# Ledger of designs, part 21: peptides against a protein of PDB entry 2C5K

Target 1, 91 residues: chain A of PDB entry 2C5K
Amino acid sequence: EDPFQQVVKDTKEQLNRINNYITRHNTAGDDDQEEEIQDILKDVEETIVDLDRSIIVMKRDENEDVSGREAQVKNIKQQLDALKLRFDRRI

## One batch from the design tools (peptide; aimed at target 1 D10)

Design b2_p20_4_s3 (made by RFdiffusion4, then SolubleMPNN; from b2_p20_4, 13 letters changed)
Fold by OpenDDE base, seed 4:
Structure b2_p20_4_s3 (fold): chain B 91 residues (1-91), chain A 20 residues (1-20)
Amino acid sequence: as target 1 above (91 residues)
Amino acid sequence: SKRLQEISKKMQEKLKNSKL
């Protein structure tokens, strides 16, 4: 098992959870789960920071090729930003 | 990578403890 890939997988599952919520709840504050979704958004943000840190360590201290991992994190960031925009635009 | 494993372990613990 690659721990980095496992974290990426878990993060993508969180993003899917957020996406599913937004598709079903286009009105802000309409149920008791909204605060939980906001917490998940924050968790993903923190995870991205940790993923970036791990890449920095691999590149600097271990001199590993991290191009593939950088692309994965970039994709996650883009997905998160899109979901945050959709979430905040709800009426 | 030992350092990578340590960082990833911390991330996994955060995910588990969030219960979300």
Scores: peptide ipSAE 0.133, ipTM 0.686, DockQ to the pose 0.268
OpenDDE base, seeds 1, 2, 3, 5: peptide ipSAE 0.117, 0.081, 0.119, 0.121; ipTM 0.646, 0.669, 0.648, 0.676; seed 3 fails the geometry check

Design b2_p20_4_s4 (made by RFdiffusion4, then SolubleMPNN; from b2_p20_4, 12 letters changed)
Fold by OpenDDE base, seed 3:
Structure b2_p20_4_s4 (fold): chain B 91 residues (1-91), chain A 20 residues (1-20)
Amino acid sequence: as target 1 above (91 residues)
Amino acid sequence: SKRLEEISKKMREKLENSKL
């Protein structure tokens, strides 16, 4: 499989895990995994930056059509932003 | 591309090292 797509897939699985955690833990700090989930959120955020960088390289150095990949990353960003908002709003 | 492969490898390594 294309490495870019594999990373996208893995990132989406991480987002799914975070979503499941938030659903089960609506109160902040009620579980020992809280810090671990925060670390995963940051890891996904950094992964998105790297995905964007790879797209920039493809556009600049290889002149490839990246519209599909840009759409995928945009979708992941939207999912992350929504999860971060939900995570931060927990009481 | 070579550049993409290198970036993707680093990302995969980060994901594999995550506990979740």
Scores: peptide ipSAE 0.115, ipTM 0.671, DockQ to the pose 0.297
OpenDDE base, seeds 1, 2, 4, 5: peptide ipSAE 0.091, 0.094, 0.108, 0.079; ipTM 0.665, 0.666, 0.670, 0.671

Design b2_p20_5 (made by RFdiffusion4)
Pose (drawn by RFdiffusion4):
Structure b2_p20_5 (pose): chain A 89 residues (1-28, 31-91), chain P 20 residues (1-20)
Amino acid sequence: EDPFQQVVKDTKEQLNRINNYITRHNTADDQEEEIQDILKDVEETIVDLDRSIIVMKRDENEDVSGREAQVKNIKQQLDALKLRFDRRI
Amino acid sequence: LENHLHESREELREWTDELE
């Protein structure tokens, strides 16, 4: 919807795509470099979402708690995924 | 696998700059 919500949706979807891939290929791979690149781009995307919240919080007419919860959720999804990726054997 | 974050990130950055 707004640019922030679109990036949140794209990020969750991106992480979910890699997660589905890892379930199918849980041994340690054609996509290894590619996954690392995408996960790094997701880390930097979360920094952009955080910065966006910082700026919006300066506006007293904005409540960023919903956006903060979304970012927290995405960080959790990333953390759970990174461990699954790291632990393929 | 393909990465789809590039265009939407640019739009978010442009929009955040306008808000600042």

Design b2_p20_5_s1 (made by RFdiffusion4, then SolubleMPNN; from b2_p20_5, 7 letters changed)
Fold by OpenDDE base, seed 4:
Structure b2_p20_5_s1 (fold): chain B 91 residues (1-91), chain A 20 residues (1-20)
Amino acid sequence: as target 1 above (91 residues)
Amino acid sequence: LENTLKESREKLIEYTKKLE
């Protein structure tokens, strides 16, 4: 498995872990886990930047099709946005 | 909860640099 696919997998799994945590803790709190979630979400955003950078570099080679990778990143962005909305709406 | 993205991200960054 190439580094791109590994990061995609790890990112989605990380978001799933947060989503599962929110399911079990559907109210906002002030514990260490709340801060950790915020930190992880920020790191996911940075990870998406890294993924996009890799795609941009690959696009410079006209012999490489990046459409599949672009679709994967789009899916991650959608998952992140949905999770952010869920996280922020907790009371 | 634990952030587990560090290692894979580092590998991606290295991978990307080699492609540049």
Scores: peptide ipSAE 0.613, ipTM 0.927, DockQ to the pose 0.917
OpenDDE base, seeds 1, 2, 3, 5: peptide ipSAE 0.610, 0.612, 0.611, 0.610; ipTM 0.926, 0.926, 0.927, 0.927

Design b2_p20_5_s2 (made by RFdiffusion4, then SolubleMPNN; from b2_p20_5, 9 letters changed)
Fold by OpenDDE base, seed 5:
Structure b2_p20_5_s2 (fold): chain B 91 residues (1-91), chain A 20 residues (1-20)
Amino acid sequence: as target 1 above (91 residues)
Amino acid sequence: LENTLKESRKKLIEETEKIE
């Protein structure tokens, strides 16, 4: 599997793990896991930057069809945004 | 919870830099 697809997979799995954690912990806490979630969410945001950069250079320098990859990144962004809302809305 | 993004992200960055 190419690095792009692996990152997409790992990112979605990471977001799913956080989503499942939030389901089990609907009240915001002050523990290591809460901090870890915040750190992971920031890493996901940075990962999206890396994914977009990858798409840009493939489109520019390799002249590859990136429409599928752009759709994948869009989906990840939507998943991240939804998760952020769940995380922030916890009491 | 564990952050598992590091290794795959490194590979992506490396491959991207090869193109740049």
Scores: peptide ipSAE 0.585, ipTM 0.919, DockQ to the pose 0.842
OpenDDE base, seeds 1, 2, 3, 4: peptide ipSAE 0.582, 0.583, 0.583, 0.582; ipTM 0.919, 0.919, 0.919, 0.919

Design b2_p20_5_s3 (made by RFdiffusion4, then SolubleMPNN; from b2_p20_5, 8 letters changed)
Fold by OpenDDE base, seed 4:
Structure b2_p20_5_s3 (fold): chain B 91 residues (1-91), chain A 20 residues (1-20)
Amino acid sequence: as target 1 above (91 residues)
Amino acid sequence: LENTLKKKREELRKYTEKLE
């Protein structure tokens, strides 16, 4: 498995872990876990930047078809946006 | 919760740099 696919997998799993946590803790807390979630979400955003950079380089410098990878990143962005909305709407 | 993202990001960065 190439580094891109591994990062995609890890990112999806991380978002799923947060989503599951929110399911079990659907009220906003004032503990270290809330801060950890926020930190992870920021790291996911940075990870998406890294994934997009790799796609740009592959498309430009390697002249490879990146449509599949672009679709994967799009899916991650959608999952992140949905999770951020769910996280922020908790009271 | 544990942040597991840093594990493979460095490998991706190095992978990308090799393609540049």
Scores: peptide ipSAE 0.452, ipTM 0.892, DockQ to the pose 0.871
OpenDDE base, seeds 1, 2, 3, 5: peptide ipSAE 0.447, 0.451, 0.449, 0.449; ipTM 0.890, 0.891, 0.891, 0.891

Design b2_p20_5_s4 (made by RFdiffusion4, then SolubleMPNN; from b2_p20_5, 8 letters changed)
Fold by OpenDDE base, seed 4:
Order: sequence, then structure tokens, then C-alpha cells
Structure b2_p20_5_s4 (fold): chain B 91 residues (1-91), chain A 20 residues (1-20)
Amino acid sequence: as target 1 above (91 residues)
Amino acid sequence: LENTLKESVKKLREYTEKLE
């Protein structure tokens, strides 16, 4: 698969791993894993920027239909937002 | 937990740069 699809796949899997971790650790902690989660979430945000950039370039320079890719990024953003809410609401 | 995004994101950026 192309780099875009690989990143989409990896990003969703990363978010799923965090989500599963929160399920097993539904209370806020102060350990290395808490910091790691925060770091990964930040990296996911930056990854989304990279995904959007690639779409902009494809739309502008390659004149390709990017509707499918835009939908994929939208889905990732929704997944990220949901996970952030879950992470922040832990007591 | 491990961050596994580094390699794929790097490839994406390289891919994007080639398209520009």
C-alpha cells in the first residue's frame, strides 16, 4: 500500500492501543505510561497535519480526487477526539 | 505502549515532497 494508507493504518492502530490501555487503566496515573500516552497523542496530532498536507498537495499538484482520503483523515480526527475525551475524563 | 508512527510518517513526508 501507499505511504498514505500505511500511515492511516498505523495511526488508527496506535489510537486503538491507547484506547485498550485506558480500558485496563481507567484511572489517571503519574507513571511512564501516562506520559507516553500524552506523547503519542501529540504525535498523532502531528501525523494528521502530515496527512492533511499530503492531501493538499495531491489535490493541488496532482489534480486527483482526494475525497476518499479526506474521509479517512476525518475519521482519524474523530477517533482522536473521542480518545482525548476518554483520556482526560479519567479520575 | 510504544510509538510506532515514526517510520510510516517519514515515508509519507518523503512521498509528499516528491509530489510537490
Scores: peptide ipSAE 0.496, ipTM 0.897, DockQ to the pose 0.891
OpenDDE base, seeds 1, 2, 3, 5: peptide ipSAE 0.492, 0.488, 0.488, 0.492; ipTM 0.896, 0.895, 0.895, 0.896

Design b2_p20_6 (made by RFdiffusion4)
Pose (drawn by RFdiffusion4):
Structure b2_p20_6 (pose): chain A 89 residues (1-28, 31-91), chain P 20 residues (1-20)
Amino acid sequence: EDPFQQVVKDTKEQLNRINNYITRHNTADDQEEEIQDILKDVEETIVDLDRSIIVMKRDENEDVSGREAQVKNIKQQLDALKLRFDRRI
Amino acid sequence: SLEPLVTEEKREELNNWAEE
């Protein structure tokens, strides 16, 4: 919807796509470099979401707690995924 | 292919939108 919500949706979908891939290919791979690149781009995307919250928090007419919760959720999804990726044997 | 869904254009639009 708004640019923030679209990036949040794209990020969750991106992480979910890699997660589904790892379930199917859980051995240590054609997409190894690609996954590392995308996960790094996701880390930097979360920094952009955080910065966006920082700026919006300066506006007293904005409550950013919903956006903060979304970013926290994405960080959790990323952390759980990174470990699954790291642990393919 | 796991093509990226977050483009540079989307990241720039988010930054501009948050500043406005």

Design b2_p20_6_s1 (made by RFdiffusion4, then SolubleMPNN; from b2_p20_6, 8 letters changed)
Fold by OpenDDE base, seed 2:
Structure b2_p20_6_s1 (fold): chain B 91 residues (1-91), chain A 20 residues (1-20)
Amino acid sequence: as target 1 above (91 residues)
Amino acid sequence: SLEKLVTKEKIEELREAALS
């Protein structure tokens, strides 16, 4: 099992869960839930930082081809940004 | 209700492994 791929998979799954929740809840009405969403989004941001760091290490120390992993992280960043926008625009 | 990460501790372990 590749730990990098597992983290990517778990991150995407979490983003999808939030996306589905926002789809079902287009209005902000529960402060506890809003705080929980914000916490998860922050955790995803921190995870992305860790993924980027791991890529830097692989590129520098292991001299491995990281193009595929960079593309995966880029995709997750785009998903996160889109989700944050949806979250912030809710009434 | 909103689902949380159910394997947060495991993910932290995987992060450490991926960084080194």
Scores: peptide ipSAE 0.056, ipTM 0.657, DockQ to the pose 0.518
OpenDDE base, seeds 1, 3, 4, 5: peptide ipSAE 0.052, 0.028, 0.034, 0.033; ipTM 0.653, 0.568, 0.579, 0.575

Design b2_p20_6_s2 (made by RFdiffusion4, then SolubleMPNN; from b2_p20_6, 8 letters changed)
Fold by OpenDDE base, seed 5:
Structure b2_p20_6_s2 (fold): chain B 91 residues (1-91), chain A 20 residues (1-20)
Amino acid sequence: as target 1 above (91 residues)
Amino acid sequence: SLEKLVTEEKRKALREAALS
């Protein structure tokens, strides 16, 4: 498995874990993990930037077909947006 | 507890792979 796919997989797993946590803790300030969640969400956003940059480099410098990877990143962004919506709607 | 799964090593590997 190449590093891109590994990062994609780990990012999706990261989001799944946060999503599961939110399910168990649907109130803001429920425990001391809220700050950690916020930090991880920012880290995921940074990871997505890195994934996008990776794709841009591949397309520009390596002249490779990036459509599949673009679709994967799009899927992760959708997953992140859905999670952020749940997180922000906590009372 | 929640832990970051994407390590800096993985992030660096991603950057290297993009340039190779």
Scores: peptide ipSAE 0.611, ipTM 0.924, DockQ to the pose 0.816
OpenDDE base, seeds 1, 2, 3, 4: peptide ipSAE 0.603, 0.607, 0.606, 0.609; ipTM 0.923, 0.924, 0.923, 0.924

Design b2_p20_6_s3 (made by RFdiffusion4, then SolubleMPNN; from b2_p20_6, 7 letters changed)
Fold by OpenDDE base, seed 3:
Structure b2_p20_6_s3 (fold): chain B 91 residues (1-91), chain A 20 residues (1-20)
Amino acid sequence: as target 1 above (91 residues)
Amino acid sequence: SLEKLVTKEKREELRKAALA
């Protein structure tokens, strides 16, 4: 599988798992798990940077149509933002 | 429990693929 698509897939799955966790734990209180979630979310942000960089390189060096990949990354960013909102709204 | 799914290895493969 294309490394880009693999990373996209794993990132979305990661966010889904966190989202499901928040659904089961709609209140904050487990400090260890809260820290783990925050750490994973930070890694996702860094992963998005890597994805964006790969797109920039493809567009610049290969002059490929990257609109599809840009849309995928946009979707992940939206998913991340929505998840952060849910995470931060917990009491 | 939660675990990290996107490994440094996978991210490195992404980087290498972009430079290929």
Scores: peptide ipSAE 0.415, ipTM 0.877, DockQ to the pose 0.804
OpenDDE base, seeds 1, 2, 4, 5: peptide ipSAE 0.400, 0.407, 0.413, 0.398; ipTM 0.872, 0.871, 0.874, 0.870

Design b2_p20_6_s4 (made by RFdiffusion4, then SolubleMPNN; from b2_p20_6, 6 letters changed)
Fold by OpenDDE base, seed 2:
Structure b2_p20_6_s4 (fold): chain B 91 residues (1-91), chain A 20 residues (1-20)
Amino acid sequence: as target 1 above (91 residues)
Amino acid sequence: SLEKLVTEEKREELREAALK
């Protein structure tokens, strides 16, 4: 499996796990994982940058159709944004 | 508990690709 697809898969799974964790801990300060969650979310943002750069290179150097990969990254961004909203709305 | 699933190895492979 190519690194792009592997990273996409792992990133989505990461966000899913955080989302599930928030479901079980939907109150801010309910546990000691607040900092860890924030750190992981920041890492996901950086990972998305890497994914986008990878797509740019493919378009530039290989002139390959990247529509599918762009859609995957878009989906991850939407998932991240939704998760951030849930996380920030915890009381 | 939560752990980072995206390995630095895989992220580095993406970064290296972006350098060309």
Scores: peptide ipSAE 0.498, ipTM 0.892, DockQ to the pose 0.662
OpenDDE base, seeds 1, 3, 4, 5: peptide ipSAE 0.493, 0.493, 0.494, 0.493; ipTM 0.891, 0.891, 0.891, 0.890

Design b2_p20_7 (made by RFdiffusion4)
Pose (drawn by RFdiffusion4):
Structure b2_p20_7 (pose): chain A 89 residues (1-28, 31-91), chain P 20 residues (1-20)
Amino acid sequence: EDPFQQVVKDTKEQLNRINNYITRHNTADDQEEEIQDILKDVEETIVDLDRSIIVMKRDENEDVSGREAQVKNIKQQLDALKLRFDRRI
Amino acid sequence: MTENRNRMRENRNKLREATD
């Protein structure tokens, strides 16, 4: 919807796509470099979402707690995925 | 993956512009 919500949706979808891939290919791979690249792009995307929250929080007419919860959720999804990726044997 | 990555990269630019 707004640019922030679209990036949140894209990020979750991106992470979910890699997660589904790892389930199917759980051995240690054609997409290895590609996954690393995308996960790094997702880390930098979350920094952008955080910065956006920082700026919006300066506006007293904005409550960023919903956006903060969304970013926290995405960080959790990323952390759980990174470990699954790292542990393919 | 690549298509979603490209859309996410494009939408990041829109987010940065909206934040500025």

Design b2_p20_7_s1 (made by RFdiffusion4, then SolubleMPNN; from b2_p20_7, 7 letters changed)
Fold by OpenDDE base, seed 2:
Structure b2_p20_7_s1 (fold): chain B 91 residues (1-91), chain A 20 residues (1-20)
Amino acid sequence: as target 1 above (91 residues)
Amino acid sequence: MREIRERLRENVKKLREATE
C-alpha cells in the first residue's frame, strides 16, 4: 500500500475514533482527552494539506488521473467538517 | 487515540518523503 492510501486510511480511522468518543461523551468536558482531540483535529487539517500536495505532485509529474484520490480527500474533508461541528456543538 | 495519532504522523512523514 502506498503512503497516500495509508494516510487516508489512518486519517479516517482517527476521525472515526473521535466520533466514537463524542458518542460516548456528548457533553463537553475540560479534561486532557478533550484537549487531545482538539490537537488531533488540527493534525488532521495539516494532513489534508499534505494529501493535497501529494495529489498535485502526482498530477504534475505522472500526469495520471487523480480524480479518485481527490474524491478520497474530499470525503475526509467532509468527515472532518461534520466531526468539528458535532464536537463544537456539544453542551 | 495516542497509538493511531502516532501512526498517522509516521505515515504522513512517509507521504511527504514520497512527495517532491
Scores: peptide ipSAE 0.640, ipTM 0.932, DockQ to the pose 0.892
OpenDDE base, seeds 1, 3, 4, 5: peptide ipSAE 0.638, 0.634, 0.637, 0.637; ipTM 0.932, 0.931, 0.931, 0.932

Design b2_p20_7_s2 (made by RFdiffusion4, then SolubleMPNN; from b2_p20_7, 9 letters changed)
Fold by OpenDDE base, seed 2:
Structure b2_p20_7_s2 (fold): chain B 91 residues (1-91), chain A 20 residues (1-20)
Amino acid sequence: as target 1 above (91 residues)
Amino acid sequence: LREIRERLRENVEKLRKATE
């Protein structure tokens, strides 16, 4: 398995872990780790940037069909956006 | 949470090394 697929899979797993954490800490102010969660969300955004870069490089160097990889990154973006919304709307 | 962040940083590094 190439690094792209490894990172896609693992990033989704980490997002699920954060989602589970938020489930257990769904009350704003009931968590001392808000800043750390914000940092994690930024790290995910950075991961997405690097995933997109890797796709650009693959298109440039290999001229392969990257539609599948683009769909995978889109799915991660959607998962991140849903998580951000959930985090921001903590009661 | 720290483990999660460390994993994400490792992932970024994996991609960086694999990307020209």
Scores: peptide ipSAE 0.470, ipTM 0.891, DockQ to the pose 0.610
OpenDDE base, seeds 1, 3, 4, 5: peptide ipSAE 0.470, 0.468, 0.466, 0.468; ipTM 0.891, 0.891, 0.890, 0.891; seed 1 fails the geometry check

Design b2_p20_7_s3 (made by RFdiffusion4, then SolubleMPNN; from b2_p20_7, 8 letters changed)
Fold by OpenDDE base, seed 5:
Structure b2_p20_7_s3 (fold): chain B 91 residues (1-91), chain A 20 residues (1-20)
Amino acid sequence: as target 1 above (91 residues)
Amino acid sequence: MREIQKRLRENVEKLREATE
């Protein structure tokens, strides 16, 4: 089992789905989808906290090189920030 | 999108359980 990699995969997939939706809906709507996206983005933010915690524990308990995992989390953070910018700039 | 959200939450729980 590798729950870290599965969570990374799911997170990126979720962000990609939202990004694709924004591409098809480049104007802000006043519908249930806007609220759903906001809810999902909040979940992603919390997920990033959990990913970071798992890295800290791995460094502490396993003494394993976590540079690769840190890079993955950094990439997700960048993807999230870019998506938020696109989402918020819609009129 | 809710289907992926549900799966993500489930896998986050697994990650939490694996995190000491």
Scores: peptide ipSAE 0.677, ipTM 0.941, DockQ to the pose 0.846
OpenDDE base, seeds 1, 2, 3, 4: peptide ipSAE 0.672, 0.674, 0.674, 0.674; ipTM 0.940, 0.940, 0.940, 0.940

Design b2_p20_7_s4 (made by RFdiffusion4, then SolubleMPNN; from b2_p20_7, 12 letters changed)
Fold by OpenDDE base, seed 4:
Order: sequence, then structure tokens, then C-alpha cells
Structure b2_p20_7_s4 (fold): chain B 91 residues (1-91), chain A 20 residues (1-20)
Amino acid sequence: as target 1 above (91 residues)
Amino acid sequence: MKEIQEKLREKVKELRKATE
């Protein structure tokens, strides 16, 4: 499978797992899992940067249509932003 | 191209260690 698609799939799966955690833990905790989630969210942000970079390189070096990949990254960014909002609003 | 492709491949490995 294409590494780009693998990263997209695994990133979305990880965000879904965090979303499920928030559903079960609707109040902010003070345990190591809360800190781990914060770290994962930062890792996802870095992953999105890498995905965007790969799209830029494809446009420049291969001159391929990347509209589909751009839409996928946009969707991941939206999912991340929604998850951050849910995570931060917990009291 | 090779550099960014390799970075994505490494990212897959890292993600799969944390997931599944």
C-alpha cells in the first residue's frame, strides 16, 4: 500500500481511539493517560506536516494531481481540530 | 522525493507501534 494512505489511515484510527477515550472520560483527569493523549495530539500535528510536505513534493517533482490527497489531509485536520476542542473543554 | 517517502514509511512504523 502507498505510504501516504497508510499514514492517513493509521492517523485517523489513532484519533478515533482518542475520541473514544474522551467519550469514556468526559472530565479531565490527572493521570499519565491524559499526558499521553496530549503527546499523541502533538505527534498527529507533526504527521500532518509530513503529509503536507509529501503533497508539495508530488506537485513539484512528479506534477501529479494531488487534489484527492489534499482533501484527505483537510479531513484529518478537521478531525484533529474537533478532537482538540472536545479534549480541552473537559473540566 | 526519496527523502519524504522514507519519512512517511518511518512514520507508519512509529504509528503502528502505538496503535494495534
Scores: peptide ipSAE 0.237, ipTM 0.796, DockQ to the pose 0.137
OpenDDE base, seeds 1, 2, 3, 5: peptide ipSAE 0.230, 0.235, 0.186, 0.224; ipTM 0.792, 0.795, 0.717, 0.787

Design b2_p20_8 (made by RFdiffusion4)
Pose (drawn by RFdiffusion4):
Structure b2_p20_8 (pose): chain A 89 residues (1-28, 31-91), chain P 20 residues (1-20)
Amino acid sequence: EDPFQQVVKDTKEQLNRINNYITRHNTADDQEEEIQDILKDVEETIVDLDRSIIVMKRDENEDVSGREAQVKNIKQQLDALKLRFDRRI
Amino acid sequence: SEMDEILEERHEYLQENKFE
């Protein structure tokens, strides 16, 4: 919807796509470099979402707690995924 | 805002680079 919500949705979808891939290919791969690149881009995307929250928090007419919860959720999804990726044997 | 412009460009980039 707003640019922030679209990036949040794209990020969760992007992480979910890699997660589904890892389930199917859980051995240690054609997509290895690609996954690393996308996960790094997701780390920098989360920095952008955080910076966006920092600026919006300066506006006293904005409550960023919902956005903060979304970013926290994305960070948890990323952390769980990175470990699954790292542990393919 | 400036941050909204960055997030719009980020959204376009993510849509162009979906994992397959």

Design b2_p20_8_s1 (made by RFdiffusion4, then SolubleMPNN; from b2_p20_8, 8 letters changed)
Fold by OpenDDE base, seed 5:
Structure b2_p20_8_s1 (fold): chain B 91 residues (1-91), chain A 20 residues (1-20)
Amino acid sequence: as target 1 above (91 residues)
Amino acid sequence: SEMDEILKKRSEKMRKNKFT
């Protein structure tokens, strides 16, 4: 499997699981789960940086059309932003 | 490639996170 596609898949699945957790836990807690979510969201942010870098490398080294990959990264960023907003709005 | 190895490590970390 393409490492890029694997990362995209794993990242989206992780965000979906967090989103489902927030649905089940609609009130912000003061426990280890909240901190763990924050840590994972930071990992996702760092992963997005590496995804963007990989696109730059692909343009440079292979000169392939990367528009599809750029759209995928954009989608992940939107998913992350929406999740952050939902996470922070909990009382 | 180097970039592929970086991405593989990211995937591995993502799959080991608590909410996976």
Scores: peptide ipSAE 0.648, ipTM 0.922, DockQ to the pose 0.800
OpenDDE base, seeds 1, 2, 3, 4: peptide ipSAE 0.645, 0.647, 0.646, 0.646; ipTM 0.922, 0.922, 0.922, 0.922

Design b2_p20_8_s2 (made by RFdiffusion4, then SolubleMPNN; from b2_p20_8, 8 letters changed)
Fold by OpenDDE base, seed 5:
Structure b2_p20_8_s2 (fold): chain B 91 residues (1-91), chain A 20 residues (1-20)
Amino acid sequence: as target 1 above (91 residues)
Amino acid sequence: SEEDEILKKRSEYMRKNKFK
């Protein structure tokens, strides 16, 4: 499988797992899982940087149409932002 | 490519640290 698509898949899976956790835990906690979620969200942000770099390289070195991949990254960013909002708004 | 290797390692790391 294409490494870009694999990372997209893995990232969305992580965000979905965290979203499901927040659904089950709608109040902010003070446990190790809350800290783990914060770490994973940072990992996702770093992953998005790697995905964007990959797109830049494809546009530069291969002169390929990257609009589809840009749309995928945009979708991940929107999912991340929505999740961060849910996570931070918990009381 | 170099970037592909970075993405492969990123994927491996994410799967290794899959949230449970």
Scores: peptide ipSAE 0.648, ipTM 0.944, DockQ to the pose 0.887
OpenDDE base, seeds 1, 2, 3, 4: peptide ipSAE 0.642, 0.639, 0.646, 0.636; ipTM 0.943, 0.942, 0.943, 0.942

Design b2_p20_8_s3 (made by RFdiffusion4, then SolubleMPNN; from b2_p20_8, 9 letters changed)
Fold by OpenDDE base, seed 2:
Structure b2_p20_8_s3 (fold): chain B 91 residues (1-91), chain A 20 residues (1-20)
Amino acid sequence: as target 1 above (91 residues)
Amino acid sequence: SEEDEKLKELHKKMKENKFK
């Protein structure tokens, strides 16, 4: 499989896992799981930066159409932002 | 390619940091 697609898929799955956790834990906690989620969200942010960089490389070095990949990264960013909002707004 | 190698590294990182 295309490494880009695999990373996108893995990232979305990671966000989905966190989203499911928030659904089961709608009250903000102060435990190891909450801290781990915060760390993973930061890792996802870094992954998104790297995905964007990979698109730049593909456009520059391979001169391929990147519109589809850009749309996928945009979707992940939106998913991340929505998840961060849910995470931060918990009572 | 440079892209593929970087993404493979990211893939590895994502697998290692999988939230359960």
Scores: peptide ipSAE 0.157, ipTM 0.742, DockQ to the pose 0.854
OpenDDE base, seeds 1, 3, 4, 5: peptide ipSAE 0.146, 0.152, 0.149, 0.148; ipTM 0.729, 0.737, 0.733, 0.731

Design b2_p20_8_s4 (made by RFdiffusion4, then SolubleMPNN; from b2_p20_8, 9 letters changed)
Fold by OpenDDE base, seed 3:
Structure b2_p20_8_s4 (fold): chain B 91 residues (1-91), chain A 20 residues (1-20)
Amino acid sequence: as target 1 above (91 residues)
Amino acid sequence: SEEDERLKEISKKLKENKFK
């Protein structure tokens, strides 16, 4: 598989795992799992930066059509933002 | 490519930190 697509897939899978956890744990806990989620969300933010950099390189160095990849990154950003909102709103 | 290798490493790190 295309390495870019693999990163997209792995990122979305992480977000889905966290989303499923939040569904099962709708109240915030003060435990190691909550801290791990915070760390993973930060890692996802860094991964999004890496994906954007990859797109910049494709546009600049290879002059490829990146519209599809830009849409994928946009979708991940939207998924991350929605998940952060759910995570932060828990009591 | 070098970019592909960078992305592969990112995937490896994501999998190593898989949330359970």
Scores: peptide ipSAE 0.703, ipTM 0.948, DockQ to the pose 0.886
OpenDDE base, seeds 1, 2, 4, 5: peptide ipSAE 0.702, 0.701, 0.698, 0.702; ipTM 0.948, 0.948, 0.947, 0.948

